# Peptides against a protein of PDB entry 5JXT, part 83

Target 1, 319 residues: chain A of PDB entry 5JXT
Amino acid sequence: SLLPKKEINVYIGMSEMQVKWYQKILEKDIDAVNGAGGKRESKTRLLNIVMQLRKCCNHPYLFEGAEPGPPYTTDEHLIYNAGKMVVLDKLLKRIQKQGSRVLIFSQMSRLLDILEDYCVFRGYKYCRIDGSTAHEDRIAAIDEYNKPGSDKFIFLLTTRAGGLGINLTTADIVILYDSDWNPQADLQAMDRAHRIGQTKQVVVYRFVTDNAIEEKVLERAAQKLRLDQLVIQQGRAQVAAKAAANKDELLSMIQHGAEKVFQTKGAFGTMAEKGSQLDDDDIDAILQAGETRTKELNARYEKLGIDDLQKFTSESAYE

## One batch from the design tools (peptide; aimed at target 1 E67 Y72)

Design b2_p30_3_s2 (made by RFdiffusion4, then SolubleMPNN; from b2_p30_3, 14 letters changed)
Fold by OpenDDE base, seed 5:
Structure b2_p30_3_s2 (fold): chain B 319 residues (1-319), chain A 30 residues (1-30)
Amino acid sequence: as target 1 above (319 residues)
Amino acid sequence: MRPKPAEPKLIKLSEEDYKKMENILNRLEE
């Protein structure tokens, strides 16, 4: 029988480079961030800020020219300049040691380019599929990954390309490097490994940049998922919560953690204390804290009714 | 794909990096 998947949000601090980029993104549009644009502030401008902040949370090298050089070389800087890469690098060693195989999903094909360079740098054998991958090459990559005795450890996928009904039950670990605005896209990604034919316990690690916009992306996704579940259960006409955030929601998301980011001179949280030198105990602590916060997040939304879930509760932005 | 260095190099952020960041961010609005 298929075991239920275990989902853990992994809350990760920003590197010093990420904090600096995050600050500069906010500073550039400080009037918009402060809400000074009022009714005149375009939704497009706020969406652009959100997009840049999400790039920063994933990896600073998603900004063209952010990579240090010349010379442009793949080295440890690829890892320590992004909190998610630091955690990923430690977690993948553990996953490999336990004889597991891993799917890594991102919304950003350009992040997969960074992850390919990382895989080569660490000597991890991988497959890749994104939106540009030809149909025949997708089949070949899936077959190469799924074949008996495959030496491919990692499958790199864009969440949307991985959503195409493919079977990857030869993997038992799923890493969501970032989250989709639509929680169903992430569920569809998980279901590539968590499907009929899976023989192992599937574990899903969702990376979330702590004290940043990604927490609000996650909260909004969890809210939508719970609303969808309740609408199905209650047989109520889909009051489709408008899929797109309004201006005030976007502004609140941008403002989340901004003050603390401006006050921070270095890295954030465990990244400030340990940097790239996280040990196994640090990883266990991050995973345990993440499991606790995941339970708390789920419990918060499980108590809410449909009418409450339709309201964006801004109150949690000031704690 | 970036070339693998022969020897590990530690890279530090400089004041020039901040100016570079500003220039990059300014180009993202175009």
Scores: peptide ipSAE 0.269, ipTM 0.675, DockQ to the pose 0.153
OpenDDE base, seeds 1, 2, 3, 4: peptide ipSAE 0.255, 0.032, 0.053, 0.019; ipTM 0.668, 0.426, 0.555, 0.370

Design b2_p30_3_s3 (made by RFdiffusion4, then SolubleMPNN; from b2_p30_3, 13 letters changed)
Fold by OpenDDE base, seed 1:
Structure b2_p30_3_s3 (fold): chain B 319 residues (1-319), chain A 30 residues (1-30)
Amino acid sequence: as target 1 above (319 residues)
Amino acid sequence: SRPKPAEPELIYLSKEDYEKQKAILDRLEE
């Protein structure tokens, strides 16, 4: 029988470079971040800030002129300048030693370009599929990854491209490098490994930048998922329609952790303590802390009714 | 390979990336 999947949120601090870029993003639009635009602030402007902050949480080299150079080289700086890359680099070594194979999902094709350069730099054999990949090339990549005795360790996918009903049960580890706004898209992605034909325990690692906008993206996704479950159970379809972030909710998401980011000199959290010097014990501690926080998050939302979830969408605008 | 950008500009979302993100959010409103 298929074993239940294990899902763990992995909370990761920002590198010093990420903190500096996160500050620059907030400073550039400080009037919008402070709500000074009032009713005239466009939802478009807030969405642009949210997307820039999400890019920063993924990798600072997603911004023009962020990468050190010329010369532009692939080296250890590709890893230590992004908290998620530091954790990924250690985690992949462990996964490989265990004889596991891994799917890595992102919302951003440009992040997959960074992950390709990383795979080449570390000597990891990989496959790639994104939204631009032709249908025939997708089939070829899937077949190459799934073939008996395949030497391909990593499959790089955009979350949406991976959602297209494909079977990747030859992998047992899923890394969500970032989260979709729709929790169902992430579920569809992890179900590429967690499907009939899987023989191993599937483990899903969701990377979340701690004390940043990604925590609020995760909370909103968890709220929506619980609301969707309750709507299905109670037959109250009308409640689901209010789930999109209004301007006040977007503003609250942007403001989350902003004060601490402005006060911080250097890296955040685990990256401040250890940075690129994370060892196997540090990874175990991060995973254990993540498992605890994941259980607490789930327990928080499991107790909420429809009316509570509707209030939380309004109260989270004031925290 | 990743893009090798010339000057440090904060890349705002391309119109295409914005429309993709908006279409995701709008589908969460439906």
Scores: peptide ipSAE 0.019, ipTM 0.357, DockQ to the pose 0.039
OpenDDE base, seeds 2, 3, 4, 5: peptide ipSAE 0.021, 0.018, 0.014, 0.015; ipTM 0.441, 0.370, 0.351, 0.356; seeds 2, 3, 5 fail the geometry check

Design b2_p30_3_s4 (made by RFdiffusion4, then SolubleMPNN; from b2_p30_3, 14 letters changed)
Fold by OpenDDE base, seed 3:
Structure b2_p30_3_s4 (fold): chain B 319 residues (1-319), chain A 30 residues (1-30)
Amino acid sequence: as target 1 above (319 residues)
Amino acid sequence: MRPKPKEPKLILLSKEDYEKQKLILDRLLE
């Protein structure tokens, strides 16, 4: 029988460089961040800020002029300048030692470009699929990854490209490097490994930048998922339509953690304490803390009814 | 290969503008 998947949110502090770039993004649009634009602030402007903040949470080198150079080199700076890369680098070493194989999903093909350079730098053999990958090349990559005795350790995928019915049950670990606004897209990504033919316990690690917009993206995704589940259970088809964040929700998401980001001169959390010097015990502590917070998050939403979730989407705009 | 930017797009605020914005932000958070 297929074992239930384990899902763990991995809460990760920003690097010093991420904090600096996060500050710059907020500062550039400070009037919008402070709500000073009022009714005149466009939803498009807020969505653009959200997109830049999410890029920052993934990797600062997603911005033009962020990468040190010329000369542009692939070195340890590719890792230590992003909290998620520091954790990923340690976690992949553990996963490899366990004889596991890993799917890494992101919303951003440009992040996969960074992860390719990282894989080459660390000597990890990988496959890649994104939205631009030709159909024949997708088949070839899947077959190369799934073949008996494959030396491919990592499969890099965009979440939406990986959602297309692919069987990747030769992997037992899934890393969601970032989250989709639609929780169903992430579930579909997990179901590439968590499917008939899987023989191992599937573990899903969801990376979440702590004290940043990604916490609110995760909360919103969890709310929506619970609402979708309740709607399916109660047969009430009408509730699915409120999927798009309003302006006030987007503003609240942008403001979340902004104060602490502006007050911070260095890195956040474990990145401030240990930086690139994370050991196996630090990873265990991060995973244990993540498991606890994941249980708390789930327990919060499991108690909510449809009416509570509909209210919460309106009230969370004011906190 | 990562797309390598040719020019830095982020113009940093002047130190004065930064301090002014920080003061505004500090007042809004108070």
Scores: peptide ipSAE 0.057, ipTM 0.380, DockQ to the pose 0.053
OpenDDE base, seeds 1, 2, 4, 5: peptide ipSAE 0.026, 0.035, 0.033, 0.037; ipTM 0.289, 0.264, 0.327, 0.327

Design b2_p30_4_s1 (made by RFdiffusion4, then SolubleMPNN; its pose is not in this set)
Fold by OpenDDE base, seed 4:
Structure b2_p30_4_s1 (fold): chain B 319 residues (1-319), chain A 30 residues (1-30)
Amino acid sequence: as target 1 above (319 residues)
Amino acid sequence: SELLKRREEERKEREEEEKKRKELEELLEE
């Protein structure tokens, strides 16, 4: 029988470089961030800030002039300059030692380029599929990954390309390196490994940058998922899940953790204490804390009715 | 970034080299 998925949010502190770039993004548009600009800041400007903050949470090298060079070389700096890479690097060693195989999903093809360089640097054998991958090359990559005795450890996918109904039940670990705004896209990605033919317990690790925009993206996705479930269960007509984030929701999301980021000199959390020197006990502590926070997050939304979830702005979760 | 541009260029070069290799393999099987 197919075992239920185990889902764990992994809350990860920013590196010192991520904090510096996160500060620069906020400072560039500080009037927009503070809501003090009496000019109708276009929803487009706020969406651009959100996009830049999400890039920063993924990897600072997604910005022009962020990567050290010339010469440009792949080295340990690719890992220690991003909190998610530090955790990923330790987690992949554990996953490999357990004899598991892993799907890594991202919204950003440019992040898959960084992960590809990382795989080469660590000597991990991998497959890749994104939105630009030709149909024949997608089939070949899937077949190469799924073949009996495949030496491919990692499959790198964009979340949308992974949504194409493919079977990847030869993997038992799923890493969501970032989250989609639509929780159904992430579920569809997980369901590539969690399908008929899976023989192992599927574990999903969702990476979330702590004290940043990604916590609010996660909360909004969890709210939407619960609302969609309740609407289906109650058979009530399409209570239109509130449309695209309004201006005030986007501002609240951008402002989340911003003050603490401005006050911070250096890295956050375990990244401040140990940086790249995370051991197995540190990873266990991060996973245990993440499992606790995941249960608490789910328990908050499970108690809410449709009317509460519709009124529930990201602000009312903390009152 | 210049390195993301360079990685994109190196990826395009690798994709072109892999395409040339596949084209050469297809020509050798014929």
Scores: peptide ipSAE 0.039, ipTM 0.369, DockQ to the pose 0.031
OpenDDE base, seeds 1, 2, 3, 5: peptide ipSAE 0.012, 0.026, 0.010, 0.012; ipTM 0.456, 0.365, 0.407, 0.420; seed 1 fails the geometry check

Design b2_p30_4_s2 (made by RFdiffusion4, then SolubleMPNN; its pose is not in this set)
Fold by OpenDDE base, seed 2:
Order: sequence, then structure tokens, then C-alpha cells
Structure b2_p30_4_s2 (fold): chain B 319 residues (1-319), chain A 30 residues (1-30)
Amino acid sequence: as target 1 above (319 residues)
Amino acid sequence: SSLLERREEERRRREERLREEELRRLLEEL
């Protein structure tokens, strides 16, 4: 029988560069962040802030003029300037040593470009598919990854492109580098490895930037997932209305962690203590803390009824 | 961004080099 997947949220501090860029994004639209725009603040402006903050949580080099250069060189700076890359770099070494193979999902094709540069820099053999990948090239990449004795360690996928019915049961590790606003898209991505034909325990690592907007994206996705489960269980299909994130919800998400970000002069958490010099014990501590916090998050939503969960509905800010 | 354009251009140049190396290998096997 297929073993249940193990899911762990990995809570990651921002690098010093991410903190500086996160501050800069908030400062640029400070009146909107403070709610001073009132009724005049457009939902579109708030969505744009949310999109920039999510880019910052992924990698600061998603912004023009962020990467050091010219000359532009792929080097250790690609890793240490993003908390998620520091953790990813250590996890991939462990995953490779244990003889596992890994799917890495992101919402952002431009982040996959950074991950390709990283794979080349570290000498990791990879496949890639995104929303722009031709059907024939997608089949070829899947076949190259799944072939017996494939030397491809990593598969890079956009979550939506990877969700489309493909079988990747030759991988046993899934990394969600970021989260979809729709938890079903992330589940569909996980189900590429967690499917009939899998012989190993599938482990899913969900990267979440701590004290940032991504915690609220995760909370909102968890609320929606629990609501969807309760609606199915209770036969209340009418309650599954796409309730749009309202302006106040978006504003609350933007404000989450903003004060602490403004007070911070350097990196956050383990990134402030160790920077890029994480050891195996630091990674184990991050994973253990993440497993505990994941159980606490799930236990919070398991106690809520449909009426409590309806107050916080998740729209995709990208639909 | 000039950076994303450069990474896309470096990727295209890497893909072109890989195609040239594959073509060279194919020509050496013929």
C-alpha cells in the first residue's frame, strides 16, 4: 500500500538582504501598509504589495538591481542572500547522500531560473518544466527524469505545470519552495510523487519565510483546505464559495511581521545566528521546530467549525 | 529586468553549447 506522505513546514528566517528589500517594499507603499488610504486604497495596489513581498521571501534577485554586479557571476552570494536557498543547499546535500531524488516546486518561473543557476553552480543534474514548456519537451523531460538509472537528481517545476496528471514516483522528496494560494494546487503537486507506484516514504518540505507574509498565505491555505474537507464531509457543497480576499484581509497579511521587520537591522532567526554556515544539527533543529509548529497549526484548524473558517477565505492573488 | 534577461541569455547560450557538444559527439560517433 502507498505510505501516507509526511508533511513538514520549514520556517526560515530572512537573510539581511531580504530584510532590507522587505523594508524597502513596505516603505515604498507605507501609506497603504498603514491603512491610511482608507476607501481609496485599491485592491490592486494591495495585491501588488503582496506579490512583491512574496518575491522577496523567495529571492531578492527577483528585483531589478538587487543582484551584485556587473559582472554578474553565479557564486555563493546566490545562496547566502536568500534564507530559503541556505536551507535548500544543506537539505539537498542530505537528500543526495541518502540516495533520494527531489521535486522542487515554485509558483514563479523566474525563481526556477535562479534554481537552474544554482543547480549548475553546485553540479546538480536536473530537469525543468514550467507553463511555457512545450508538450513534447515536457514529455522528454519527464521520461529523462523517470528512466531507469537516471542521473537527474532534481526536477524543477512550476506548481501549476507540475500539477497536470504526470507521474514522478521516481522521486521520494518534494520541496514546495513557495505555496499556492489554492492548497489543492500544492496537493496536486505532491501527488506527482505520492501516487500508486511509489515504493518509498514521500516527505514534503514546505518552505515558509518566518515573520513575513508567507505565514499568512500558509494560514489562509490551511483554513481553505480544512473548509474544503468539512464541506465534503458534511455534503454542504454550496459553502465552497470562492470568497475573495477582501482589502482588510490583504492589509492584515501585509502588516503581519512588518513592525518586527522595520525594527530588524540584520537577518532573522537562525540566519542571524549562523548565516550560511548551517551545520547538520542546525538543520535538524529547524526541521524539529517546523514539525512541532506544523502539528500546532493543524491542531488549530481541526478544532474550527465551518462558520469559523468562512471568516477567512483564500482567493489566489494570481487568479 | 536586465538580470533576468541576462540569465535567460546565459541559459540560451548554455543550451546552445550543450547542443553544439551533442552535435559534436554525434559527429564523432559517425
Scores: peptide ipSAE 0.027, ipTM 0.462, DockQ to the pose 0.028
OpenDDE base, seeds 1, 3, 4, 5: peptide ipSAE 0.021, 0.020, 0.022, 0.022; ipTM 0.597, 0.564, 0.588, 0.609; seeds 4, 5 fail the geometry check

Design b2_p30_4_s3 (made by RFdiffusion4, then SolubleMPNN; its pose is not in this set)
Fold by OpenDDE base, seed 1:
Structure b2_p30_4_s3 (fold): chain B 319 residues (1-319), chain A 30 residues (1-30)
Amino acid sequence: as target 1 above (319 residues)
Amino acid sequence: MELLERREEERERREREEREREERRRREEE
């Protein structure tokens, strides 16, 4: 029988470089961040700020002029300049030692380019699929990954490209490097490994930048998922009024953690304490803290009714 | 070197395309 998947949110501090870029993004549009634009502030401007902050949470090298060079060389700087990469690097080493295989999902094909450079740098054999991958190349990559005795350890996928009906049950670990605004897209991605034919316990690690906009993206996705579940259970099909994210909701998301980010000199949390020198005990502590916060997050939304959830659910700004 | 330079050129291209999409959206909202 298919075992239930274990889902853990992994809360990760920003690197020093991420904090500097996060500050720079907020400072560039400080009037909008402070709500000083009033009724004249466009929803489009707020969405652009949200997108830049999410890029920063993923990797600072998603911005022009952020990567050190010339010469442009892949080295340890690719890892230590992003909190998610520091945790990923340690986690992948553990996963490989366990004899597991891993799917890594992101919303950003540009992040997959960084992860591809990382895989080459670490000597990890991988497959890649994104939204631009031709149908034939997609089939070839899936078959190469799924073949008996495949030497491919990692599959890199965009969440939407991975959602399209493929079977990847030869992997037992799923890493969501970022979250979709639509929780169903992430579920569809997880269901590539968590499907009939899976023989192992599927574990899903959802990376979330702590004290940043990604916590609010996660909260909103969790609210939407709970609302969808309650609508299905109660047969209230009329309640699925997709309310688009209003300006005030977007502004509140941008403001989340911003004050603490402005006050921070250097890195955040475990990244400030250990940086790239994370050991196996530090990873266990991060995973245990994440498991606790995941239970607390779920317990918060389990107590809410449809009417309470609707007040907080706005449509994904990217639907 | 070649892969990183290519990734940088692709980043710059995608950032230009994104800015152009943002400018088009702003012009459609005005």
Scores: peptide ipSAE 0.013, ipTM 0.364, DockQ to the pose 0.041
OpenDDE base, seeds 2, 3, 4, 5: peptide ipSAE 0.008, 0.007, 0.008, 0.000; ipTM 0.352, 0.367, 0.351, 0.297; seed 2 fails the geometry check

Design b2_p30_4_s4 (made by RFdiffusion4, then SolubleMPNN; its pose is not in this set)
Fold by OpenDDE base, seed 1:
Structure b2_p30_4_s4 (fold): chain B 319 residues (1-319), chain A 30 residues (1-30)
Amino acid sequence: as target 1 above (319 residues)
Amino acid sequence: SELLERRERRRREREERIREREREERERLE
């Protein structure tokens, strides 16, 4: 029988480089961040800020001029300059030692390019699929990954490209490197490993940059998922229509953690304390803290009714 | 951006080297 999947949000501090770039993004549009634009502030401008902040949470090298060089080399700097890469690097070593195989999902094909550089640098054998991958090449990559005795450890996928009904039950670990605005897209990605034919316990690690916009992306996704579930259960199809974030919601998301980011010198949390020198105990502590926060997040939204879930509650911004 | 183009180029060069190695392995097994 298929075991229930275990889902854990992994809350990760920004590297020093990420903090510096996050500050620069906020400073560039400080009037919009402070809400000084009022009614004149365009939704498009706020969406652009959100997109830049999400890029920063993924990797600072998604920005032009951020990668050190010339010469442009792939080295340890690719890892230590992004909190998610530091945690990923330690977690993948553990996963490999356990004899597990892993799917890594991202919204950003450009992040997959960084992950390819990383895989080559660490000597990890991998497959890749994104939205530009031809149908034939996609089949070939899936077959290569799924073949008996495949030496491919990692499958790199864009969340939407991976969502297309494929079977990847030869993997038992799923890493969501980032989250979709639509929680159903992430569920569809997890269901590539968590499907009929899976023989192992599927574990899903969702990476979330702590004290940043990604916490609010996650909260909004959890809220939407609960709302969608309640709407289906109650037969109230009309309620689902307001899926797009309004200006005030976007502004609240941008403002989350911004003050602390401006006050921060160096990195955040465990990234400030240990950086690339994370040990197995540090990873266990991060995973345990993540499991606790995941339970708390789920418990918060499970108690809410439809009327409460229709309001973007900013109250969690100050805890 | 120039950075993206460089990553895309490195990706293509890796994909070509992988395909070439897989071709050489097939040719050795035939």
Scores: peptide ipSAE 0.104, ipTM 0.688, DockQ to the pose 0.025
OpenDDE base, seeds 2, 3, 4, 5: peptide ipSAE 0.027, 0.032, 0.027, 0.027; ipTM 0.524, 0.612, 0.519, 0.524; seed 5 fails the geometry check

Design b2_p30_5_s1 (made by RFdiffusion4, then SolubleMPNN; its pose is not in this set)
Fold by OpenDDE base, seed 4:
Structure b2_p30_5_s1 (fold): chain B 319 residues (1-319), chain A 30 residues (1-30)
Amino acid sequence: as target 1 above (319 residues)
Amino acid sequence: RKEREERDKKAREKEEKEKKKKEEEEEKKK
């Protein structure tokens, strides 16, 4: 029988470089971040800030001029300059040692380019699919990954390209390197491994940058998913859950953790204490803390009715 | 990687040109 998937949010501190770039993004638009722009701040400007902050949470090398050089080299700096890469690097070693195979999903094809360089640097054999991958090349990559005795450890996918009904049940681990605004896109990505033909326990690791915009992206996605489930169960006509974040929600999301980021000199959390020198015990602690916070997050939304979830989308703009 | 290197190179070349242009504009104001 197919075992239920285990989902764990992995809360990860920013590296020192991520903190510096996160500060720089906020400072560039400080009037918008402080809400001082009033009615003049376009929703488009806030969406641009949100996009830059999400890029920062993924990897600082997604910004022009951020990568160290010349000379440009693929080295340990590719890992230690991004908190998610530090955790990924340790987690992949564990996954490989367990004889598991892994799907890594991102919203950003440019992050997959960084992950390819990382895979080459670590000697991980991989496949890749994104939105630009030709149909034939996509079939070839899936077949190469799924073949009996495949030496491909990692499959790199954009979440949307992975959503295209493909079977990847030869993987048992899913890493969501970032989250979609639509929780159903992430579920569709998980369902590539969690499907008929899976013989192992599927484990999903969702990477979330701690004390940053990604916590609010996750909370909003969890709220939306619960609302969608309750609407389906109650047979109530589409209460038009305002599918798009309003201006005040976007502002609240941008402001989340911003003060602490401005006060911070260096990195956050375990990244400040140990940097790239995370051991197996540190990873276990991160995963255990993540499992606890995941249970708490789910328990908050499970108790809420449709009316409470709709109010919370409006009231979380006032806290 | 090569595409990142090329973008970062172009960004730095642009920043250096903008810096030189500002320095030249400041020298012309003296």
Scores: peptide ipSAE 0.180, ipTM 0.685, DockQ to the pose 0.500
OpenDDE base, seeds 1, 2, 3, 5: peptide ipSAE 0.124, 0.093, 0.088, 0.098; ipTM 0.636, 0.619, 0.602, 0.610

Design b2_p30_6 (made by RFdiffusion4)
Pose (drawn by RFdiffusion4):
Structure b2_p30_6 (pose): chain A 317 residues (1-241, 244-319), chain P 30 residues (1-30)
Amino acid sequence: SLLPKKEINVYIGMSEMQVKWYQKILEKDIDAVNGAGGKRESKTRLLNIVMQLRKCCNHPYLFEGAEPGPPYTTDEHLIYNAGKMVVLDKLLKRIQKQGSRVLIFSQMSRLLDILEDYCVFRGYKYCRIDGSTAHEDRIAAIDEYNKPGSDKFIFLLTTRAGGLGINLTTADIVILYDSDWNPQADLQAMDRAHRIGQTKQVVVYRFVTDNAIEEKVLERAAQKLRLDQLVIQQGRAQVAAAANKDELLSMIQHGAEKVFQTKGAFGTMAEKGSQLDDDDIDAILQAGETRTKELNARYEKLGIDDLQKFTSESAYE
Amino acid sequence: EEREEELEELKEQMEEQFEEVIEELEEQME
C-alpha cells in the first residue's frame, strides 16, 4: 500500500532587499511592464523580465553586486535576505527533529550553489546531482543517500537532473524551492521519493512567492496539469469513434422474438391498420419527440467511462 | 558593528513577517 502524497503550497513573502531588487527589475523596463510599445515585439523582452523576477523570488544573491559589500562572508544574511530561505531554515530544522530526510529541487543550479553554502553553514550533510553531473558521479550520489544508516540529510537536485526512474525512497519529504513551467517535471521530482519502496507518507512542500510572479506562474501550470488529465482521460475516445460481433448480433436480435411472435402486422400497423386519422398521427409524433428527448438527454450527458467498450466484450461466449 | 545591527533588525522583521507561516507548517507536521 503506497500512501498518496501530500502536496502543500507554502506561500511566502519577500525580504526588504528583494523588494528593492524587485522594484529595480520592474523599473529598468517599465515600458514593457505597462504593456507599452508595439504588438510586434518579440517574446524576448518580456521573457527576460520573467527570468529576473524568477531569480529575485529565489534569492537576491543571484544578481551580481547584491550580497553585502566586500569582503564576502557566509553568515545569517544568507538566510534572512530571502523569504524562502527563512521559511526553509525552520522547515529543515523541524524536518530533522522528526527523523525525516528531504529532497530539495530547484530550476537554477546557481541556487543549489547558494544552498550548498547554507548546508555547510548549518553543518548539514548533503548530496548534490546537478544535471551538469557525470553519470558515475550521480550513481555514487544516489547510493550515498540510499545507503542504510546514511550520514546525509539533504539531497540537492535540479528538477531535471537525474533522469527517469532514479530512486530516492530513503527520503519522505520533498521541497520544491521553485516550480517548473511544465507540471510533469515537478511531478517527476516528487516521484523520486514517492514510488515503490517508500514506506512513509511522502509530503511535498512547494515554495511560492505570494502576491508576486510565482503565484501567477503556478496557476498556469495548474491549468496545464488539468488540461493534460482531460486529454489522457479521454484518450480512449478516438479508438471508439467498426462493429463487434456482439454489436452486430445485438442489432439483428433486437426485437426478433417479438417478430417471430407476430402473425399479422407489427405495432403501429396492427393497432391502426394502414389507415391513420389525424389523432393517430398526432400520438405518433408526440410519442416520438418524447422518446427523442429522453434518448438525447441520456447520451449527451455520458462520459468516456460509460461509452468505452472493454476488450473482454469481444470475448463472446 | 553596523552590519550586526542591520542583521538584527532584518532578522526581527523577517521573523515577525513569517511567524504565522512557520506556525502553520509546524502544526501540519504534527

Design b2_p30_6_s1 (made by RFdiffusion4, then SolubleMPNN; from b2_p30_6, 13 letters changed)
Fold by OpenDDE base, seed 5:
Structure b2_p30_6_s1 (fold): chain B 319 residues (1-319), chain A 30 residues (1-30)
Amino acid sequence: as target 1 above (319 residues)
Amino acid sequence: MEREEELEKRKKEMEEKYKEVIEKLDKELE
């Protein structure tokens, strides 16, 4: 029988470089961030800020000119300049040692480029599929990954390209490097490994930048998923889940953690204490804290009714 | 020791390059 998947949100602090970039993104549009634009602030401007903050949470090298060079050489800087890469680098060593195989999903094809450079640098054998991958090349990559005795450890996928009905049950670990605004896209990604033919316990690690916009993206996605489930269960077709955040919701998401980011002179959390020198005990602590926070998050939404889930509780970024 | 010293040297070189990139980006964002 297929075992239930285990899902763990992994809350990760920003590196010093990420904090500096996050500050700059907020400072560039400080009037919008402070809500000073009022009714004149465009939803498009707020969405652009959200997109830049999400890039920062993934990797600072997603910004033009952020990569140190010339010479542009892949080295340890690719890892320590992004909190998610520091955790990924330690986690992949454990996954490999356990004889597991891993799917890594992102929304951003340019992040997959960084992950390819990382795979080459660490000597990890990988496959890749994104939105631009030809149909024949997708089949070839899937077959190469799924073949008996495949030496391919990692499969790099964009979440939407991986959503196309493919079977990757030869992997037992899923890393969501980032989250889709649509929680169903992430579920569809997980279901590539968590499907009939899987013989192992599937574990899903969802990376979430702590004290940043990604926490609010996750909360919104969890609210939407619970709302969709309750609507299906109650037969109330009229609760069109508000598919798009309004301006006030976007502003609240942008403001979340902004004050603490502005006050921070270095990295966040475990990244401030140890940075790239995270040991195995630090990773265990991060995973345990993440498992606890994941249970708390789920328990919060399980108690909410449809009417409560429709109220975006803007916990003020300043409480 | 040599590998750690080389890593620390590369880290410092990268921190200097990072400062240059940040200073350039500050000028591009102004």
Scores: peptide ipSAE 0.050, ipTM 0.606, DockQ to the pose 0.059
OpenDDE base, seeds 1, 2, 3, 4: peptide ipSAE 0.048, 0.007, 0.020, 0.017; ipTM 0.604, 0.266, 0.582, 0.324

